# Ledger of designs, part 66: peptides against a protein of PDB entry 3HUF

Target 1, 320 residues: chain A of PDB entry 3HUF
Amino acid sequence: MWIIEAEGDILKGKSRILFPGTYIVGRNVSDDSSHIQVISKSISKRHARFTILTPSEKDYFTGGPCEFEVKDLDTKFGTKVNEKVVGQNGDSYKEKDLKIQLGKCPFTINAYWRSMCIQFDNPEMLSQWASNLNLLGIPTGLRDSDATTHFVMNRQAGSSITVGTMYAFLKKTVIIDDSYLQYLSTVKESVIEDASLMPDALECFKNIIKNNDQFPSSPEDCINSLEGFSCAMLNTSSESHHLLELLGLRISTFMSLGDIDKELISKTDFVVLNNAVYDSEKISFPEGIFCLTIEQLWKIIIERNSRELISKEIERLKYA

## One batch from the design tools (peptide; made by RFdiffusion4, then SolubleMPNN)

Design b2_p14_6_s3 (from b2_p14_6, 7 letters changed)
Fold by OpenDDE base, seed 5:
Structure b2_p14_6_s3 (fold): chain B 320 residues (1-320), chain A 14 residues (1-14)
Amino acid sequence: as target 1 above (320 residues)
Amino acid sequence: SEEEKKKEALKELE
C-alpha cells in the first residue's frame, strides 16, 4: 500500500494511506477519499493529481508497488518527482520511494510503498476477495511467490490442512482467515465499527495456530527435521517439492510409479504421493518401499519424535 | 479518524 508523509508539517504532521484511486492535491482542498490538503503558500489551490492504479498480476510476484501517476494541474512552477519535472501529460512511477515536490515548496511529500501480497489457497476464496483487496492496493494470487506476506487458509472444520498451508507455515508467512479479510473490507467502507475489536494479522495467525492441533508449535520444529532422509515424489507440484526441501529431505523425482526401480528404491527411504495417486494406486505400490501422502508425512513431522517414527515405518516396510 | 483506522489496519498487516 502507498503511504505518504511530508516534511515541514505540510501534511499537518500526519501520514496518509493512499488506496487505488484519484486524488486532487492542493492547498485549497479538504481532506477526503479523493483530496489531499497540503499546507504551504508555495502550493497552488489545486496543484497536482495523483492516480494510483490497482495492482497488476506482476505486482503479486514481485511485491512491487501499484503504479503511481502524477499530473501537474498546469501550475506556475510545476511538479517534480525524484528531482525530475513531471511531463505535461503526466508521468507514471513504479519506484517504491517517491519524493514529490509541489512547485517551489521547500518540503517534499514522501511516498513509500509498504509491500503486502496475499496468497489464497483456493480459487473460490480468491474470486470472492480479490476485487476488494485489489481496491485496497493489495496484490492477490494463487501461486507461490517469494513476495507473499500473507496466506489465506480455508477453514474447513475437521479437514486436514492443505500442502499450501503447510508450506506457508514453514516459510513463516502470516496465515490469516476470512475474518481478517472481512475486517480489511470494513476498514475501507468507513464502517464506524470499532476497528479496535478486530485482531491484527499476527493475532489472527496466533489464534489460528493456538486453536488448531494440526500445526506444530513453530516452523523451526519442522525445518530440517528430516535431514539425512531421502524421498522420491511424482513431478506434481512445486509447492510439494519446496515443502519437502524445507524438511531437509533429499528429493528424487519420477514421472510414474512404474519408474520406481530397484536403483531408486535403494537410494530412497520413502515415496511421497498426492492423495489421488495414493488412493488409486495403493494396491500396486512397489514392494519394499514406504509410500505415504504429504498429509500423512505432516502428521508425523509435527510429532516431537518424528525421526524415530519415520525410521520405524521405513524399517517395518523394508523387511515386510 | 478514518485515516487513523486505515493506518492502524496497515500496522495490523505487518
Scores: peptide ipSAE 0.000, ipTM 0.376, DockQ to the pose 0.028
Fold by OpenDDE base, seed 1:
Structure b2_p14_6_s3 (fold): chain B 320 residues (1-320), chain A 14 residues (1-14)
Amino acid sequence: as target 1 above (320 residues)
Amino acid sequence: SEEEKKKEALKELE
């Protein structure tokens, strides 16, 4: 989201969130959803127009800002952004930091981008929430992104957490739920104007973790917890691969169970399979190999003695 | 404090 602050109390010492939309900026406007009052004798009554666009698909992957347009409203001394005079027709900016000078005002409005990118685990949830979140200047998507800051867990009562949720947790992404999204959507524009009034996503996350026994106490409890072990996996999911890497596993990939030869067995402690392959091929598993699903592996990893547990399972199958 | 809440909210956006 875009946040503005200003020097010299020209914004009354307040930071303000700017959602996608159009704002008239000037000395003689009243603060509301479409106006930003700036207190300076050097600023015109109506000085500039700020227009913030909704996020693009690219912004979800890059964590880039919503496009920020600035137009001078034919003022005597113009408007500058980053020391450059705004063109007569207005200019658009994609920089994450904008110093906006209105006329001869000695104090600047500082606009800065705070990245909030919400990944959804479920396409139906994305479809439900994307429009509302985009209107808040929040990029949304389904795919993993390095720009992802938040992850929406689908709370299906009694279901195991998904691989996406597991990976989001280990990546230290803030896991949120529908309650947080509802809160974001119901916060009146007037309440969101102050960046300090944003709901605490970390508190939501803490509450999710505390109330769900499928999570360890911290990502750090699991990261590299299986260092020194090796696994083989079907080359089916990038998220699954990255999850296993975060556990500290050495990973070999194969395309089919038929590719599991004696050489691979000799180098591998266990095989990780997706649920569909595990259920369909359970009868045809190679002898002498420990095969498990990611969900089964997760149940081991969340235990304090995960290394001992996995070692025992490996030993049981080598001697069976 | 309101200032601490501001700092926390800003950290959550970082």
Scores: peptide ipSAE 0.000, ipTM 0.326, DockQ to the pose 0.029
Fold by OpenDDE base, seed 3:
Structure b2_p14_6_s3 (fold): chain B 320 residues (1-320), chain A 14 residues (1-14)
Amino acid sequence: as target 1 above (320 residues)
Amino acid sequence: SEEEKKKEALKELE
């Protein structure tokens, strides 16, 4: 989201979130969803127009800002952004930091981009929430992104957490739920006056972790917890691969169970399978190797003695 | 300071 602040009390000492939309900026406007009052005698009654676009798909992957358009409203002394005069037709900016000078005002409006990118675990929830979140200037998507800051967990009562949720947790992404999304949708008006009134996602995350025994106490408890072990997995999921990598595993990939030869078995402590393959192929598992699902692995990983548990399972199957 | 609290609250959302 875009946040603006200014020196010299020209913004009344307040920081303000700018959601996607159009704002008239000037001395003689009243603060509301479409106006930004700036208190200076050097600023025109109506000085500039700020237009913030909704996030692009690219912004989800890059964590880049919503496009920020500035137009001078034919003022005597113009408008500058980053020491450059705004063009007659207005200019658009994708920099994360904007120093906006209105006329001859000695104080500038500083706009900075606070990155917030929400990943969804399923397309149905994305479809439900994306439009509303985009109107808050929040990029949304389904795929893993290095720019992802938040992850929406699907609350299915009594189900195991998904691989996406596991990976999001280990990646230290803030896990949220639909209750937080609903809360975000309601605070839009209140944050106009005070940017500090943005809802804290960490509180939601802390509550999720506290109330769900499927999570370890911290990501650090699991990261590299299986260092020194080797696994093989089907080359089907990037998230699964990244999850196993975060556990400190050496990973070999295969395309089918038939590709698991004696050489691979000799170098592999266990095989990780998705649920569909595990359930369909149980009868055809190679002898002398421990096969498990990611969900089964996760149940071991969250235990304090995860290394000992895995070692015991590996030994049990070597001698079976 | 109030500024440090704002900065910490901002950091917790990073």
Scores: peptide ipSAE 0.000, ipTM 0.325, DockQ to the pose 0.030
Fold by OpenDDE base, seed 4:
Structure b2_p14_6_s3 (fold): chain B 320 residues (1-320), chain A 14 residues (1-14)
Amino acid sequence: as target 1 above (320 residues)
Amino acid sequence: SEEEKKKEALKELE
């Protein structure tokens, strides 16, 4: 989201979130959803127009800002952004930091991009929330991205957390829920005057982790916890692969259970399967190898003695 | 200061 602050109390000492939309900026406007009052004698009554575009799909992957357009409203002394005079037709900016000088005002408006990219685990939830979040200037998507800052956990009561949720947790992404999204959507009007009224996602995350026994105390408890072990996995999801990598596993891939030969077994401590394969092929598992689902693996990983638990299962099956 | 803590908490969300 775009946040503006200013020096010299020209924004009344307040920070403001600028959601996608158009704002008239000037000395003689009243703060509302489309106006930004700036208190300076050096600023025109109506000085500039700021237009913030909705996020692009690219912004979700890059963590780039919503496009910020600035137009001078034919003022005597113009408008500058990053020491450059704004062109007559306005200019668009994709820089994360904008120093906006209105006329000869000695104090600048500092606009900065606060990165917030929300990944959804569930396409239905994305479909439900994407429009509203985009109107907040928040890029949204389903695919993993290095730019993702938040991850929406699907609250299905009684279900195991998804691989996406597990991976998001290990990546130290802030996990949020629908309650946070609802709250985020409702504060839009209140944050016009005070950006500090934005809901605390970290508090939401802490509460989710605290109240859900499927999470370890920290990602650090799990990261590299299985260093030195080797697994084989079915060539399925990239997220599963990355999850296993974050556990410190050496990973071999196979295309079918039939590819699990003596060579693979010799270098593999256990096999990770998806639920469908595990359930359908359980009777045909190779002898002498520990096969488990990623969800079963996760249940072991969250235990304090995860390495011992895995070692016991490996030993039990190798020497049976 | 409480303001610095808010700024740090805001930075942890960046």
Scores: peptide ipSAE 0.000, ipTM 0.320, DockQ to the pose 0.029

Design b2_p14_6_s4 (from b2_p14_6, 7 letters changed)
Fold by OpenDDE base, seed 3:
Structure b2_p14_6_s4 (fold): chain B 320 residues (1-320), chain A 14 residues (1-14)
Amino acid sequence: as target 1 above (320 residues)
Amino acid sequence: KEEELKKEALEELK
């Protein structure tokens, strides 16, 4: 989201969130959803127009800012952004930091981008929320991204958490739920006056972890917890691979269960399968190797004695 | 450790 602040009390000492939309900036406007009052005698009554675009798909992957357009409203002394005069037709900016000078005002408006990118675990929830979140200047998507800051957990009562949720947790992404999204949708008016009134996602995340026994106390309890072990996995999902890497596992990939030969077995402590393959092919598992699902592995990983538990299971199946 | 993670996460959100 874009946040503005200013020197010299020209914004009344307040920080403001700018959501996607159009703002008239000037001395003789009243603060509302489409106006930004600036208090200086050196600023025109109506000085500039700020237009913030909705996020692009690229912004979801890069964590880049919503495009910030500045137009001078034919003022005597113009408008500058980062010491450059704004062109007659306006200019667009993709920098994360903008110093906006209105006319001869000695104080600048500082705009900075706070990155917030929300990943969804399923397309249905994305379809429901994407439009509203984009109107808040929040990029949204389904795919893993290094720019993702938040992850929406599906509330499925009585089901195991998804691989996406597991990975998001270990990657230290803030896990949120639909209740937080609903809250975000309602705060838009209150944050006009005070950017600090933006809801804290960390509170939601803490509550999720506290109330769900499927989460360990910390990602650090699981990261590299299986260092020194080796696994094989079906080359099906990037998220599953990345999850296993974060556990400190050495990973071998195979294309089918038929590719699990004696060589692979000799260097592998266990095989990780998705639920569909596990359920359909459990009768055809190679002898002398421990096969488990990611969800079964997760149940072991969240235990305090995870290394001992997995070692016992490996030993049990070597002799079965 | 929980307090440090809270601090880091709070600093990344600032």
Scores: peptide ipSAE 0.000, ipTM 0.324, DockQ to the pose 0.019
Fold by OpenDDE base, seed 2:
Structure b2_p14_6_s4 (fold): chain B 320 residues (1-320), chain A 14 residues (1-14)
Amino acid sequence: as target 1 above (320 residues)
Amino acid sequence: KEEELKKEALEELK
């Protein structure tokens, strides 16, 4: 989101969040959802117009800012952004930091971008929330992104956490739920005057972990916990592959169970299968290899003695 | 001070 601050108390010592929309900036406007009062004798009654666009699809992957447009309202001394005079028709900015000088005011308005990108685990939740979050200037999507800051966990009562949730946790992404999104959607009016009133996502995340025994105490407890082990997996999910990599596993991929030959078995400690393949009564697992699902693997990984547990299961199948 | 305030402010938005 965009945040503005200013020197010399021209913004009354307050930081303000600017959501997508249009703002008239000047000395003789009242602070509201579309106006920013600036306290200086050197500033025009109506000095500039700020327009913040909704996030683009590209912004979700790059963590780039919503486009910031500045127009001077035909003032005597103009408006400058990053020491450049704003053109007559206005100018658009994609820089993460903007120094805005209104006329001859010795104090600048500093606009800075705080990156918040929310990944969703399923398309239904994205469809429900994307419009509201985009109106807050928050990029949203389904795919993993290096710019992702938050991950929305779907609350399914009685089900295991998804591979997406497991991976988001290991990547140290802040996991949030629908309750946080609901709270975030209601705060829009209160944060106009005080940016500190934004909901604490870390508190939400801590509460999720504390109340769900499917999470380890920290990602560090699981990252590289299986270093030195080798697995084979069906080439079905990129997220599953990345999850297994973060566990420190050496990974071989296969297209079908029929591709699991004696050579692959000799180099592999266990095979990771999806639930559909694992639960199929028609599939005979290769003899002499430990097969498990990602969910079964996760249950082992969250234990403090995960390496010993996996070693015991591998040994049981070699001697059975 | 500005980088620390940006860092604190980024931690408050986390």
Scores: peptide ipSAE 0.000, ipTM 0.321, DockQ to the pose 0.035
Fold by OpenDDE base, seed 1:
Structure b2_p14_6_s4 (fold): chain B 320 residues (1-320), chain A 14 residues (1-14)
Amino acid sequence: as target 1 above (320 residues)
Amino acid sequence: KEEELKKEALEELK
C-alpha cells in the first residue's frame, strides 16, 4: 500500500494510506476518500492530483508499487517529485519512495510503498476477494511469489492444513484467514486519517497458530529439522519440493514409482508421495523403503522429537 | 531549522 507522511506537520502529524484512486491535494480541500489537505501557505488551494492505479499482475510477483501518477494543477511554482519537476501532462512513478514537493513548500510529502502481497491457497477464495483487495492496492494471486507477504489459509473444518499452508508457515509468511480479509475491507474509511489503524496481521496470525494444533510453535522449530536425511519425491510439485528443502532434506526426484531402483533406495531414507499416488499405489510400493505423504510427514515434523520419530519409522521398515 | 525554512519559503511567496 502507499503511505504518505510529511515533514513540518503539513499533514497534521498523521500518516495516511492512499488506496487506488484519485486525490486532489491542496491547502483548501477537506480530507476525505478523494482529497488530501496539506497545511501550508506555500501550497495552492488545489495544488496537485495524485492518481494511484490498481496493482498489476506483475506487481504480485515483484512486490512493486501501484503506479503513482502526479499532476500539477497549473500552479505558479509547480510540483516536484524526487527533485524533478512534474511534466505539464503529469508523470507516472514506479519508485517505492517519492519525495513530493508542492510549490515552494520547504516540507515534502514523503510517499513510501509498504509491500503487501496476498497469496491465496485456493482459486475460489481468490475469486471472491481479489477485486476488493486490488481496490486496497494489494496484489493478489495463487502462485508462490518471493514478494508474497501474506497467505490466506482455507479454513476447512476437520481437514489437515494444505501443503501451501505448510510452506507458507515455514517460509515465515504471515498466515491470515477470511476474518482478517473482512476486517481489512471494513477499515478502509477509518484508515484515511491514521495509517496506524491498519489491522495487525501478525496478531491474526498468532491467533490462528495458537488455536490450531497442526502448527508448531514457530517455523524455526521445523526449518532444517530433518537435516542429514534424504528423501525421494515425484517431480509433480515445486511447492512440495521447496517445503522439503526448508526441512533440510536432500531431495531426489523421480517420474514414476518404477524409477525407484536399488540405487535410489540405497541413498534415500524415505519416499514422499502425494495423496493420490499414495492411496492408489500403496500395494505396489517398493520393498525396503519407507513411503509417506507430505501430510504424514508434517504430522511427524510438528512433534518435538521429529528426528527420533522418523528414524524409528525408517528402522521399522528396514527390518520388516 | 524547520522554522527558518518556513520563513524563507514564505518570503519567496511575497
Scores: peptide ipSAE 0.006, ipTM 0.380, DockQ to the pose 0.410
Fold by OpenDDE base, seed 5:
Structure b2_p14_6_s4 (fold): chain B 320 residues (1-320), chain A 14 residues (1-14)
Amino acid sequence: as target 1 above (320 residues)
Amino acid sequence: KEEELKKEALEELK
């Protein structure tokens, strides 16, 4: 989201979030959803127009800012952004930091981009929330991205957490839920005067971890916890592969259960399958190898003695 | 640089 602050108390000593939309900036406007009052005798009554665009699809992957347009409203002394005079038709900016000088005011408005990119675990939740979050200037998507800051888990009572949630946790992404999204949707009015009133996502995350026994105490308890073990995985999901890599596993890939030969078995401690393949093919599993789902693996990995538990299962099946 | 930015972003959220 864009946040503005200003030198010399020209914004009354307050920070403000700028959501996508259009703002008239000047001395003789009242702060609301479309106006920013700036207190200086050197600033015109109506000095500039700020227009913040909704996030692009690219912004979700890059963590880049919503486009920031500045137009001078035909003022005597103009408007500058980063020491450059704004053009007569206005200019657009994609820099994460903007120093905006209104006329001859000795103090600048400082705009900075605070990155928030929300990944969703399922398309239904994305469809429900994307429009509202985009109107807050928050990029949203389904795919894994290095720019993601938050991950929305699907709360299904009695269901195992998804691979996406597991991976988000291990990546140290802030996991959030629908309660946090609901709270975000209410902030528009409260943050006009004070950007510090943004809801704390870390508190939401702490509450999720505390109230769900499917999470270990920390990602560090799981990262590289299976170092030295080797697995084979059906080549179905890149996210599953990345999850297994974060566990410290050596990974071999195969296309079909029929590709699991003696050579693969000789170098593999266990086989990781998706739920559909596990349920359909459980009768035809190769002899002498431990086959499990990612969900079953996760139940083992969250235990303090995960290495011992896995070793016992490997031994049980190698000597059976 | 990305790990530092992620650490800074997490520290700015604290």
Scores: peptide ipSAE 0.007, ipTM 0.335, DockQ to the pose 0.024

Design b2_p14_7_s3 (from b2_p14_7, 7 letters changed)
Fold by OpenDDE base, seed 2:
Order: C-alpha cells, then structure tokens, then sequence
Structure b2_p14_7_s3 (fold): chain B 320 residues (1-320), chain A 14 residues (1-14)
C-alpha cells in the first residue's frame, strides 16, 4: 500500500494510507476519500492531483508499487517529485519512495510503498476477494511468488492443511484466513486519517498457529529436519518439490511407479506419493520401500522426534 | 508594509 507522511506538520502529524483512486491535494480542501489537506501558506488551495492505479499482474510477482501519478494543477510554483519538476500533463512513478514538493513549501510529502502481496490457496477464494483487495492496492494471485507476504488458508473444518499452506508456513509467509480479509475490508474508512489502524496480520497468524495442532511451533523446527534422508517423488507439483527441499531431503523424481527400479530403491529411504496414487496403487507398491503421502509426512515432521519416527518406519519395512 | 502586502498577495495567489 502507499503511505504518505510529511515534515513540518503539514499533514497534521498524521500518516495516511492512499488506496487506488484520485486525490486532490491542497491547502483549502477537506480531508476525505478524495482530498488531502496540506497546511502551508506556500501551497495552493488546490495544488496537485495524485492518482494511484490498481495493482497490475506484474506487481504480484515483483512486489512493485501501484503506479503513482502526480499532476500539478497549474500552480504558480509547480510540483516536484524526487527533485524533478512534474510535467504539464503529469508524470507516473513506479519508485517505492517519492519525495513530493508542493510549490515553495520547505517541507515535503514523503510517499513510501509498504509491500503487501496476498497469495490464495484456491481459485474460489481468489475470485471472491481479489477485486476488493485490488481496490485496497494489494496484489493478489494463486501462484507462488517471492514477493508474497501473506497466504490465505482455506478453512475446511476437519480437513488436513494443504501442501500450499505447509509450504507457505515453511517459507515464513504470514498465514491469514477469511476472518482477517473480512476485517481488512472494513477498515478502509478508518485508516484514512491514521495508517497505524491497519490490522496486524501477525496477530491473526499467531492465533491460527496456536489454535491448529497441524502446525509446528515454528518453521525452524521443520526446516532441514530430515537432512541426510533421501526420497523419491512422483513429478506432480513444484510446490511439493520445494516443500521437500525445505525439509532438507535429497529428491529423485519419477514419472510412474513402474520407473522405480532397484537402483532408485537402493538410494531412496522413502517414496512420496500424492493421495490419488497412494490410494489407487497401494496394492502394487514395490516391496522393500516405504511409501507415504505428503500429509502423512507432514504429521511426522511436526513431531519433535521426526527423525527417529522416520528411521523406525524405514527399518520396520526393511525387516518385514 | 509593502512586504507584508506582497507576502499576502503571494499567499492569496498561491
């Protein structure tokens, strides 16, 4: 989101969130959803227009800011952004930090981009929330991105957490739920005057983890917890591969259960399968190899003695 | 003063 602050109390000592939209900035405007009052004698009654665009698809992957347009409203002394005079038709900015000087005012408005990108676990929730979140200046998507700051967990009562949720947790992404999104949608009006009223997602995250026994105490408890073990996986998803890498596993990939030869078995401690293959093919599993699902593996890795549990299960199948 | 008048005119023209 864009946040503005100013020197010399010209914004009354307040920070303000700027959502996508158009704002008239000047001395003789009243603060509302479309106006920013600036208190200085050196600023025109109506001095500049700020226009913030909705996020682009690219912004989701880069964590870049919503485009910020500045236009001078034909003032005597003009407007500058980053010490450059704004052109007559206005200029657009993609920098994360903007120093805005209105006329001869010795104090500047400082605009800065606070990165917030929300990944969704399922397309249905994305479809429900994306429009509202984009109107808050928050990029949204389904695919994993290095720019993602938050991950929306789907609350299905009584179901295991998804691979996406497991991976988001291990990546130290802030996991949130629909309750946080609902709360976020209601604060839009209250944060106009005070950006500090933005809800803290970390509190929501802590509550989710505390109240769900499917999460370990921290990502650090699971990262590299299976270092030294080797697995084979069916080439099904990139997220599953990245999850297993974060556990410290050496990973081999195969296309079918028929590709599991004696050489692969000799180098592999266990095989990770998706639920569909595990349920359909469990009668035809190769002898002498431990096969499990990602969900079964997750139940083991959240335990403090995960290495011992895996070792015992591998040994049990070698001697059976 | 003319300076105060000019400052006031600059404040009204800004």
Amino acid sequence: as target 1 above (320 residues)
Amino acid sequence: SEAEKKLKEEEEEE
Scores: peptide ipSAE 0.039, ipTM 0.616, DockQ to the pose 0.074
Fold by OpenDDE base, seed 4:
Structure b2_p14_7_s3 (fold): chain B 320 residues (1-320), chain A 14 residues (1-14)
Amino acid sequence: as target 1 above (320 residues)
Amino acid sequence: SEAEKKLKEEEEEE
């Protein structure tokens, strides 16, 4: 989201979030959803127009800011952004930091992009929330992205956490829920005057982790916890592969259970299967190898003695 | 403050 602050109390010492929309900036406007009052005699009554665009799809993957348009409203001394005079037709900016000088005011408005990019675990929740979040200047998507800062956990009561949730946790992404999104949607008006009123996602995350026994205390408890072990996995989702990599596993891929030959077994400690294959093919599992689902693996990983548990299962099947 | 002085010196109503 875009946040503005200013020097010399020209914004009354307040930080403000700029959601997507158009703002008239000037000395003689009243702060509201479309106006930013700036207190300086060196600033025109109506000095500039700021326009924040909604996030692009690209912004979800790059973590780039919403486009920030600045137009001078035909003022005597103009408007500058990053020491450059704004063009007559206005200019658009994609820099994460903007120093906006209105006229001869010695104090600048500092606009900065606070990275917030929300990944959703499922398309249904994305469809429900994307429009509202985009109107907050928050990029949203389903696919994994290095730019993601937050991950929406699907609260299905009684279900195991998804691979996406597991991976998001290990990536140290802030896991949030629908309750946080609901709260986030309500703050739009309240944060006009005080950007500090944004809900704390870290508090939400801490509460999720504390109240759900499917999470370890920290990602660090799981990262590289299986270093030195080798697994084979069916060529499945990239997230599953990345999850296993974060566990420190050496990974071999196979296309079918029939590819699990003696050679693969010799170099592999266990086989990771998706639920569908595990359930359908459990009768046909290769002898002498430990087969498990990602969810079963996760249940072992969150245990304090995960390495011992895995070792016992490997020994039980390889030396039987 | 020096900033307030500078602001007063640069006070030009647009």
Scores: peptide ipSAE 0.040, ipTM 0.674, DockQ to the pose 0.148
Fold by OpenDDE base, seed 5:
Structure b2_p14_7_s3 (fold): chain B 320 residues (1-320), chain A 14 residues (1-14)
Amino acid sequence: as target 1 above (320 residues)
Amino acid sequence: SEAEKKLKEEEEEE
C-alpha cells in the first residue's frame, strides 16, 4: 500500500494510506476518499492529481508498488517528483519512494510503498477476496512468490492444514484468515486520517497458532529438524519439494512408483506421496520402504521427538 | 525585502 507523510506538518502531522483511486491534492480541499488537504500557503487551492492504479499480476511476484500517476493541475510553479518536474500530461512512477514537491513549498510529501502481497491457499477464497484487496492496493495470487508477505489459510474445521499452509509457516510468512480479511475490508475510511490504524496481521497470526494444535510453537522447531535423512518424492509439487528442503531432507525425485528400485531404496529413508497416490497405491507399495503422505510427515514433525519417531518407523519397515 | 514580498504575492496567487 502507498503511505504518505509530509515534512513541516503540511499534512497536519498525520500519515495517510492511499488506496487505488484518484485524489485531488491542494490547499483548499477537504480530506476524504478522493481529496488530500495540504496546509501550505505556497501551494495552489487544487495543485495536483494523484492516481494510484490497482496492482498488476506482476506486482504480486515482484512486491512492486501500484503505479503512481502525478499530474500538475496547471499551477504557476508546477509539481516535482524526485527533483524532476512533472510533465504537462502527467508522469507515472514505479519507484517505492517518491518525494513530491508542490510548487515552491519547502516541505515535501513523502510517499513510500509498504509491501503487502497476499497468497491464497485456494482459488475459491482468492475469487471471493481478490477484488476487495486489489482495491486496497494489495496484490493477490495463488502461486508461491518470494514477494508474499501474508498467506490465507483455508479454515476447514477438523481438516489437516494444507501443504501450502505448512510451507508458508516454515517460510515465516504471516498466516492470516478470513477474519483478518474481513477486518481489512472495513478499515478504508478509518485510515484516511491515520495510517497507524491499519490492522496488525501479527496478532491474527499469533491467535491462529495459539488456537490450532496443528502448528508447532515456531518455524525454527521444524526447519532442518530432519537434517541427515533422505527422502524420495513424486515430481508433483514445487511447494512440496521446497517444504521438504526446509526440513533439511536430501530429496530424490521419481516419476512413478514403478521407478522405485533397489538402488533408490538403498539411498532413501522414506518416500513422500500425495494423498491421492497414497490412497490409490497403498496396496502396491514397494517392500522394505517407509511410505507416508506430507500430512503424515507433518504430524511427526510437529512432535518434540520427531527424529526419534521417524527413525523408529524407518527401522520398523527396513527390517520387516 | 521586495523579493520576499514578491515571493509572498506569488504564493498567495496560487
Scores: peptide ipSAE 0.041, ipTM 0.633, DockQ to the pose 0.075
Fold by OpenDDE base, seed 1:
Structure b2_p14_7_s3 (fold): chain B 320 residues (1-320), chain A 14 residues (1-14)
Amino acid sequence: as target 1 above (320 residues)
Amino acid sequence: SEAEKKLKEEEEEE
């Protein structure tokens, strides 16, 4: 989201969130959803127009800002952005930091991009929320991205957390739920005057973790917890691979259970399978190797003695 | 100063 603040109390000492939309900026406007009052004698009554675009798909992957357009409203001394005079037709900016000078005002409006990119675990929730979140200037998507800051967990009562949720947790992405999204939708008007009124996603996250026994106390409890072990996995999911890497596992990949030869068994402590393969091929597992699902692995990982538990299971199957 | 007056007048007329 775009946040503006200003020097010299020209914004009344307040930080303001700018959602996608158009704003008239000037001395003689009243603060509302479409106007930004700036208090300086050196600023025109109606000085500039700011237009913030909705997020692009690219912004979800890059964590880039919503495009910020500035147009001078034919003022005597013009408008500058980052020491450059705004062109007659207006200019568009993709920089994360903008110093906006209105006329000869010695104090600048500082606009900065606070990155917030929300990944969804399922397409149904994305479809439900994407439009509203985009209108808040929040990029949304389904795929993992290095720009993702938040992950929406689907609360299905009584189900295990998904691999996406597990990975989001280990990646230190802030896990949120639909209650947080609902809250975000309601605060849009209240945060106009005070950007600090933005709801704390970390508090939501802490509450999710506290109320769900499927999470360890911290990602650090699990990261590299299986260092020194080796696994083989079916080459089906990039998220699954990245999850296993974050556990500190050495990973070999295979395309089918038939590729699990004596050589692979000799260098592998256990095989990680997806649920479909595990359930369908349980009878045809190669002898002498421990096979488990990611969900079964997760249940071991969240235990304090995860290394001992895995070692015991590996031993049990080597001697069976 | 006249310069400050002119600056103020230019600022108020903007």
Scores: peptide ipSAE 0.041, ipTM 0.634, DockQ to the pose 0.080

